# Designs tried in a protein design run: peptides against a protein of PDB entry 3HUF. Part 93

Target 1, 320 residues: chain A of PDB entry 3HUF
Amino acid sequence: MWIIEAEGDILKGKSRILFPGTYIVGRNVSDDSSHIQVISKSISKRHARFTILTPSEKDYFTGGPCEFEVKDLDTKFGTKVNEKVVGQNGDSYKEKDLKIQLGKCPFTINAYWRSMCIQFDNPEMLSQWASNLNLLGIPTGLRDSDATTHFVMNRQAGSSITVGTMYAFLKKTVIIDDSYLQYLSTVKESVIEDASLMPDALECFKNIIKNNDQFPSSPEDCINSLEGFSCAMLNTSSESHHLLELLGLRISTFMSLGDIDKELISKTDFVVLNNAVYDSEKISFPEGIFCLTIEQLWKIIIERNSRELISKEIERLKYA

## One batch from the design tools (peptide; made by RFdiffusion4, then SolubleMPNN)

Design b2_p17_1_s2 (from b2_p17_1, 7 letters changed)
Fold by OpenDDE base, seed 5:
Structure b2_p17_1_s2 (fold): chain B 320 residues (1-320), chain A 17 residues (1-17)
Amino acid sequence: as target 1 above (320 residues)
Amino acid sequence: KEEEAKKEVEEFLKKEE
């Protein structure tokens, strides 16, 4: 999201979030969803127009800012951005930091991009929330991204957390839920005067972890916890692969259960399967190998004695 | 700022230990 602040109390000592939209900036306007009052004798009544575009799909992957357009409203002394005079037709900016000088005002408006990229665990929730979040200047997506700052967990009561949620947790991504998104949608008017009124996603995350025993105490308890073990998995999910890598596992991939030969078994401690394959193929599992789902693996990983537990299961099935 | 958010999460998770 774009945040503006200013020196010399020209913004009344307040920070403001700028959502996608158009703003008239000047001395003789009232702060609202389309106006930014700036208190200086050196600026015009209506001095500039700011236009912030909605985020692009690219912005989700890069963490880049919404495009920021500045137009001078034919003022006597013009407008500058980063010490450069704004062109007659206006200019567009993709820099994360903008110093905006209105006329001869000795104080600048400082605009900075606060990265917030929200990943969704499922396409249904993305479809429900994407439009509203994009109108807040928040990039959204379904795929894993290095720019992801927040992850939306689907609250299905009584279900195991998804692989996406597990991976988001281990990546130290702020996990949020639909309640946070609902609250976030209501603050648009209140944050006009004070950007600090933005809902605390970390508090939401704390509440999620506190109320759900499926999370370990720390990501560090799980990261590399299975170092030295080897697994094989079906080449079905990149996210599953990344999760297993974070656990410190040596990973082999196969395309079908029929590809699991004696050589692979000899080098593999256990096989990780998705739920669909596990349920459908449980009768046809190769003998002498421990097969489990990612959810079953996660239940072992969150235990304090995870290495002992998994070793015991490996031994039990190798000698059965 | 992304690193700050990760650090805040890390600091929180360390304090609950």
Scores: peptide ipSAE 0.050, ipTM 0.687, DockQ to the pose 0.014
Fold by OpenDDE base, seed 4:
Structure b2_p17_1_s2 (fold): chain B 320 residues (1-320), chain A 17 residues (1-17)
Amino acid sequence: as target 1 above (320 residues)
Amino acid sequence: KEEEAKKEVEEFLKKEE
């Protein structure tokens, strides 16, 4: 999200979030959803127009800011952004930091991008929330992104956490839920005067972790915990692959259970399957190899003695 | 601030150890 602050009390000492939309900036405007009052005698009554675009798909992957357009409203002394005069037709900016000088005002409006990129685990939930979040200037998506700051956990009562949630946790991503999104949706009006009124996602995350025994105490308890072990997995999920990599596993991929030959078995300690394949093909599992789901693996990994537990299971099946 | 948020998460997760 874009946040503006200013020196010299020209913004009354307040920070403000600029959601996607258009803002008239000037001395004689009243602060509202489309106006930014700036207190200086050196600023025109209506000085500039700021236009913040909604996030692009690219912004989700890059963590780049929503495009920020600045237009001078034909003022005597113009508008500058980063010491450059704004062009007559306006200019667009993708820099994360903008120093906006209105006329001869000695104090600048500082616009900075606070990155918030929300990954969703579920496409249905993304479909429900994406529009609203994009209108807050928050990029959203389903795919893993290095720019992801938050991950929306799908709350299925009584089910294991998803692979996406597991991976988000290990990546130290702030896990949030629908309750946070609901609260976030209400702040649009309140944050006009005070950007600090944004809900604390970390508090939401803390509550999720504390109230769910399916999370280990720390990602560090799980990261590389299975170093030295080898697994094979069905080539169906990139997230599953990345999760297993974070566990320190050497990974081989296969397309079907029939591709699990003696060679693969010889170099593989266990086979990781998705729930659908595990349930449907359980009767057809290769002999002499331990097959488990990612969720079953996760239940082992969250235990402090995970290496011992998995070793015992591997040994049990090699000698069975 | 992204690094700060990650750091806060890391610090939280370390304190729960």
Scores: peptide ipSAE 0.057, ipTM 0.692, DockQ to the pose 0.014
Fold by OpenDDE base, seed 2:
Structure b2_p17_1_s2 (fold): chain B 320 residues (1-320), chain A 17 residues (1-17)
Amino acid sequence: as target 1 above (320 residues)
Amino acid sequence: KEEEAKKEVEEFLKKEE
């Protein structure tokens, strides 16, 4: 989201979030959803127009700002952005920091980008919320992105956390839920006067972790906790692979259960399967190998003695 | 700022230790 602030009390000492939309900026306008009052005798009654575009698909992957357009409204002394005069037809900016000088005003409006990129675990939730979040200047998507700052957990009552949620946690992404998205939908009017009124996503995350025993105390408790172990995995998802890598596992990938031969078994401590394959094929598992789901593995990995627990399960099956 | 959000998460997770 774009935030503006200024020195010399020209913005009345307030910070403001600028959502996608159009704003008339000047001395003789009243602050509202489409106007920004600037208090200076050196500023025209109607001085500039700011237009913030909705996020692009590229912005989700890069964490780049929504495009910021500035147009001078035919003022005597013009408008400058980053010490450059705005062109007659207006100019567009993708820099994360903008110093906007209105006419001869000695104080600048400072616009800065606060990165917020929300990944969704569920396509249905994305479909429900993406439009509203984009109108807040928040890029959204389903795919993993290095720019992801927040992850939306699907609240299914009584279900285990998903692989996406597990991976988001280990990546130290702020996990949020539907309740936080509901709060975000209501803040659009309240944050016009004070950008600090933005709901605290970290507090939401704390509450999710505190109230759910499926989360370990720290990501560091899980990262590389299975270093030295080897697994085989059915090629089902990239997220599952990345999760197992973060656990420190050596991973062999196979395409079907028929690829699990004696050679693979000899170099593998356990096999990771998805729930569907585990439930359907459990009768046909090869002897002498420990097979489990990612969810079963997660239940072990969140325990303080995860290495000992896994070792015991491997030993039980080798001697059975 | 992404580093700040990650750092805030890290600081939170460290304070619960």
Scores: peptide ipSAE 0.042, ipTM 0.682, DockQ to the pose 0.015
Fold by OpenDDE base, seed 1:
Structure b2_p17_1_s2 (fold): chain B 320 residues (1-320), chain A 17 residues (1-17)
Amino acid sequence: as target 1 above (320 residues)
Amino acid sequence: KEEEAKKEVEEFLKKEE
């Protein structure tokens, strides 16, 4: 999201979040959802128009800013952005930092992009929340992205956390829930006056982790915890593959259980399956191979002695 | 700021140890 602040108290010492929309900026406007009052005798009554676009799909993957348009409202001394005069028809900016000079005002408005990119674990929640979050200038999506800052956990009472949640945790992404999204939607008006009133996502994350025993104490306890082990997995999920990589596993991929030949068995300590394949094909598992689900693996990984536990299970099945 | 958010998460998770 865009945040503005200014020197010389021209914004009354306040920082503001600029959501997607249009703002009239000037000396003789009242602060609200569409106006930014700037306190300087050197600034016109109505000086500039700021227009912030909603996030693009590209912004979700890049973490780039919402497009920021600046138009001078035919003022005597014009408007500058990053020391360049704004063109007569206005200019658009994609830089993360904008120094906006209104006329001859000796103080600049500093606009900076605060990266916030929310990944959803399921398409249903994305469909429910995407529009509202986009109106906050927050890019949203379902696919894994390096730009992801927040991850929405699906609250299924009594179920294991999803692979997406596991991976988000190991990536040190701030995990949030529907309660946070609901709260975030209600504060839109309050953060106009003070950007510090933005709900603390880290507090939400702390509460989620503290109240759920399915999370380890630290991602670092799990990262590379299985270094030296080899697994095979079905080529079904990129997120599952990335999760297993973060555990330090050497990964071989196969397309079907029938592709598990003697060569693959000889190089593999265990096979990771999705729940559907595990439940349907458990009767056809090759002898002498340790097969488990990602959820079963996660339950082992969160234990302090994960390496010993896995080693015991591997040995048990090799000699069986 | 993305690094700051990750760092804050890391610092939190380290304090619960």
Scores: peptide ipSAE 0.057, ipTM 0.689, DockQ to the pose 0.014

Design b2_p17_1_s3 (from b2_p17_1, 8 letters changed)
Fold by OpenDDE base, seed 1:
Structure b2_p17_1_s3 (fold): chain B 320 residues (1-320), chain A 17 residues (1-17)
Amino acid sequence: as target 1 above (320 residues)
Amino acid sequence: DEKEAKKEVEEFLKKEE
């Protein structure tokens, strides 16, 4: 999201969130959803137009800012952005920090990008919320991205958390739910005047973790918890691979259960399978190797004695 | 002048109170 603040209290000491849309900036406008009052005799009544575009698909993957357009409204002394005069037809900016000088005002408006990218675990929820979130200047998507700051978990009551949720937790993404998204939608008007009124996603996250026994106390409790162990996994998802890497596992990949030969078994402590393969092929598992699902592995790693539990299971099957 | 600009802000805020 774009946030603006200004020197010399020319914005009344307020920090404002600029959502996608158009804003008239000047001395003789009233602060609202489309106007930014700047208190200076050195600026025009209507001085500039700010236009913030909705996020692009690229912005979801890069964490880049919504495009920020500035147009001078034919003022005597013009508008500058980052010490450069705005062109007659306006200019567009993709920098994360903008110093905007209006006319001869000695104080600048500082615009900065606060990165917020929301990943969804469920395509149906994405379809439901994407439009509203994009109108808040929040990039949204389904695919894993290094730019993701928040992750929407599916509220399927009574089901195990998904691999996506597990991975989001371990990579220290703030996990949120639909209640938080609803709250975001309702506070849009209040945060226009004070950016500090933005809902605290971290509080939502803390509540989710506290109330769900499927989460450890912190990601740090699980990160590298299985260091020194080796696993083999079916080449199914990048997310599953990254999850296992965060556990500190050495990972070998295979394409089918038939590829699990004696050599692979000799180098592998256990095999990680998806639920479909585990359920369908359990009768054909190679002898002398411990096979489990990611969900079964997760149930072990959230325990304080995860290393001991894994070791016991490996030993049990190796001597069976 | 920054001093003048500060005064302008102060004067404005006093009128809205």
Scores: peptide ipSAE 0.314, ipTM 0.879, DockQ to the pose 0.149
Fold by OpenDDE base, seed 5:
Structure b2_p17_1_s3 (fold): chain B 320 residues (1-320), chain A 17 residues (1-17)
Amino acid sequence: as target 1 above (320 residues)
Amino acid sequence: DEKEAKKEVEEFLKKEE
């Protein structure tokens, strides 16, 4: 989201979030959803127009800012952004930091991009929330992105957490739920006066972990917890591969269960399968190898003695 | 210029109180 602050209390000492939309900036306007009052005799009554665009799909993957357009409203002394005079037709900016000078005012408005990028675990929730979140200047998507800051867990009571949720947790992404999104939607008016009134996602995250026994106490409890073990996985998803890498596993990939030969078995401690393959092929598993799902693996790794538990299962099946 | 600008802000805030 875009946040503006100003020097010399020309914004009344307040920080403000600029959501996608158009703002008239000047001395003789009243602060509201479309106006920014600046206290200076050195600026025009209506001095500039700020236009914040909705996030693009690219912004979701890069963590880039919503496009920031500045237009001078034909003022005597103009408007500058990053020491450059704004052109007559206005200019657009994709920099994360903007120093905006209005006329001859000795104090500047500082705009900075605070990264907030929300990944969704399922397309249904994305479809429900994407429009509203985009109107807050928050990029949204389904696919894994290095720019993601938050992850929306689907709150199905009694279901196992998804691989996406597991991976988001290990990546130290803040996991949130629909309750946080609902709360976020209500603050749009209040944050006009004070950007600090944005809801804290960390409190939501803490509550989710506290109330769900499927989470370890911290990501650090699981990261590299299986260092020294080797697994093979079906080449199904990049997310599953990255999850296993974060556990410290040496990973071999195969295309079918038929590719699991004696050589692969000799170098592999266990095989990780998705639920569909596990359920359909459980009768045809290669002999002498421990096969499990990611969900079954997760249940082991959240235990304090995860290494011992895995070792026991490996031994049990090698000698069966 | 900065001193004058600060004074302008102070004068404005006093009028809104």
Scores: peptide ipSAE 0.314, ipTM 0.879, DockQ to the pose 0.150
Fold by OpenDDE base, seed 2:
Structure b2_p17_1_s3 (fold): chain B 320 residues (1-320), chain A 17 residues (1-17)
Amino acid sequence: as target 1 above (320 residues)
Amino acid sequence: DEKEAKKEVEEFLKKEE
């Protein structure tokens, strides 16, 4: 989201969140959802127009800012952004920091981008929330992105956490739920006057982790916890591969159970399968190797003695 | 110019009080 502040208290010492939309900036306007009052005799009554666009798809992957447009309203002394005069037709900016000078005012308005990108675990929730979140200047998507700051967990009563949720947790992404999204939707009006009133997602995250026994106390408890072990991964997603890498596993990727030969068994500690393959092929599993799902593996790794537990299971099946 | 600008802010805030 874009946040503005100013030098010399020309914004009354307040910081504001600028959501996607249009703002008239000047000396003789009243602060509201579409106007920004600046207290200076050195600026015009109506001096500039700020227009913030909704996030692009590219912004979700890059964590880049919503496009910021500035137009001078035919003022005597013009408008500058980053020491450059704004063109007659206005200019658009994608920099994360903007120093805006209105006319001869000795103090500048500083705009800075606070990165917030929300990944969704399922398309239904994305479809429900994406429009509202985009109107807050928050990029949204389904695919994994290095720019993601938050992850929306699907709350299905009685279901295990998804691989996406597991991976988001290990990546130290802030996990949120629908309750936080509902809260965000109500804050739009209250944060106009004070950007500090933006809700803290960390409290929501702490509550999710505390109230769900499927999460360890911290990602650090699981990261590299299986260092030194090797697995064969069959018919899993890219997120599954990345999850296993974060556990410190050496990974061999194969397309079918038929690829599991004596040589592979000799160098592999266990085989990771998706739920569908595990349930359908459990009768045909090779002898002498431990096969499990990612969800079963997760139940082991969240325990404090995860290495001992997995070693015991490997030994049990090698000598059976 | 900065001193004058600060005074303008102060004068404005005093009128809203």
Scores: peptide ipSAE 0.318, ipTM 0.881, DockQ to the pose 0.184
Fold by OpenDDE base, seed 3:
Structure b2_p17_1_s3 (fold): chain B 320 residues (1-320), chain A 17 residues (1-17)
Amino acid sequence: as target 1 above (320 residues)
Amino acid sequence: DEKEAKKEVEEFLKKEE
């Protein structure tokens, strides 16, 4: 989201969130959802127009800002952004930090981008929330991105957490739920006057972890917890691979169960399978190798003695 | 210029009180 602040209390000492939309900026406007009052005699009554676009798909992957357009409203002394005069037709900016000078005002308006990108675990929830979140200037998507700051956990009653949720947790992404999204939608008007009123996602995250025994106490408890072990996995999802990497596993990939030969078995401690393959091929598992799902692996990893548990299972199946 | 601008802000805030 874009946040503006100003020097010399020309914004009444307030920080303001700018959502996607159009704002008239000037001395003789009243603060509301489309106007920003600036207290200076050196500024025109109506001085500039700020237009913030909704996020693009690219912004989701890069964590880049919503496009910020500045137009001077034909003022005597013009408008500058980052020491450059705004062009006659307006200019668009993708920098994360903007110093906006209105006319001869000695104090600048400072705009800065606070990154917030929300990944969804399922397309249905994305479809439900994307439009509303985009109107808040929040990029949204389904695919893994290094720019993601938040991850929406799908609460299915009685189900294990998804691989996406596991990975998001280990990546130290703030896990949120639909209740947080609902809360975000309600504060849009209140944060106009005070940017500090933005809901704290960390509190939501803490509550989710506290109330769900499927999470370890911290990501650090699991990161590299299986260092020194080797696994093989089907070349399936990138999230699954990255999850196993974060556990400290050496990973070999294979395309089919038929590729699991004696050589691979000799170099691999266990095989990680997706649920579909595990359920369908359980009868045909190669002898002498421990096969498990990511969900089964997760149940072991969240235990304090995960290394001992894995070792015992490996030994049990080598001699079976 | 900064001193003058600060005075302008102060004068404005006093009028809203």
Scores: peptide ipSAE 0.318, ipTM 0.881, DockQ to the pose 0.149

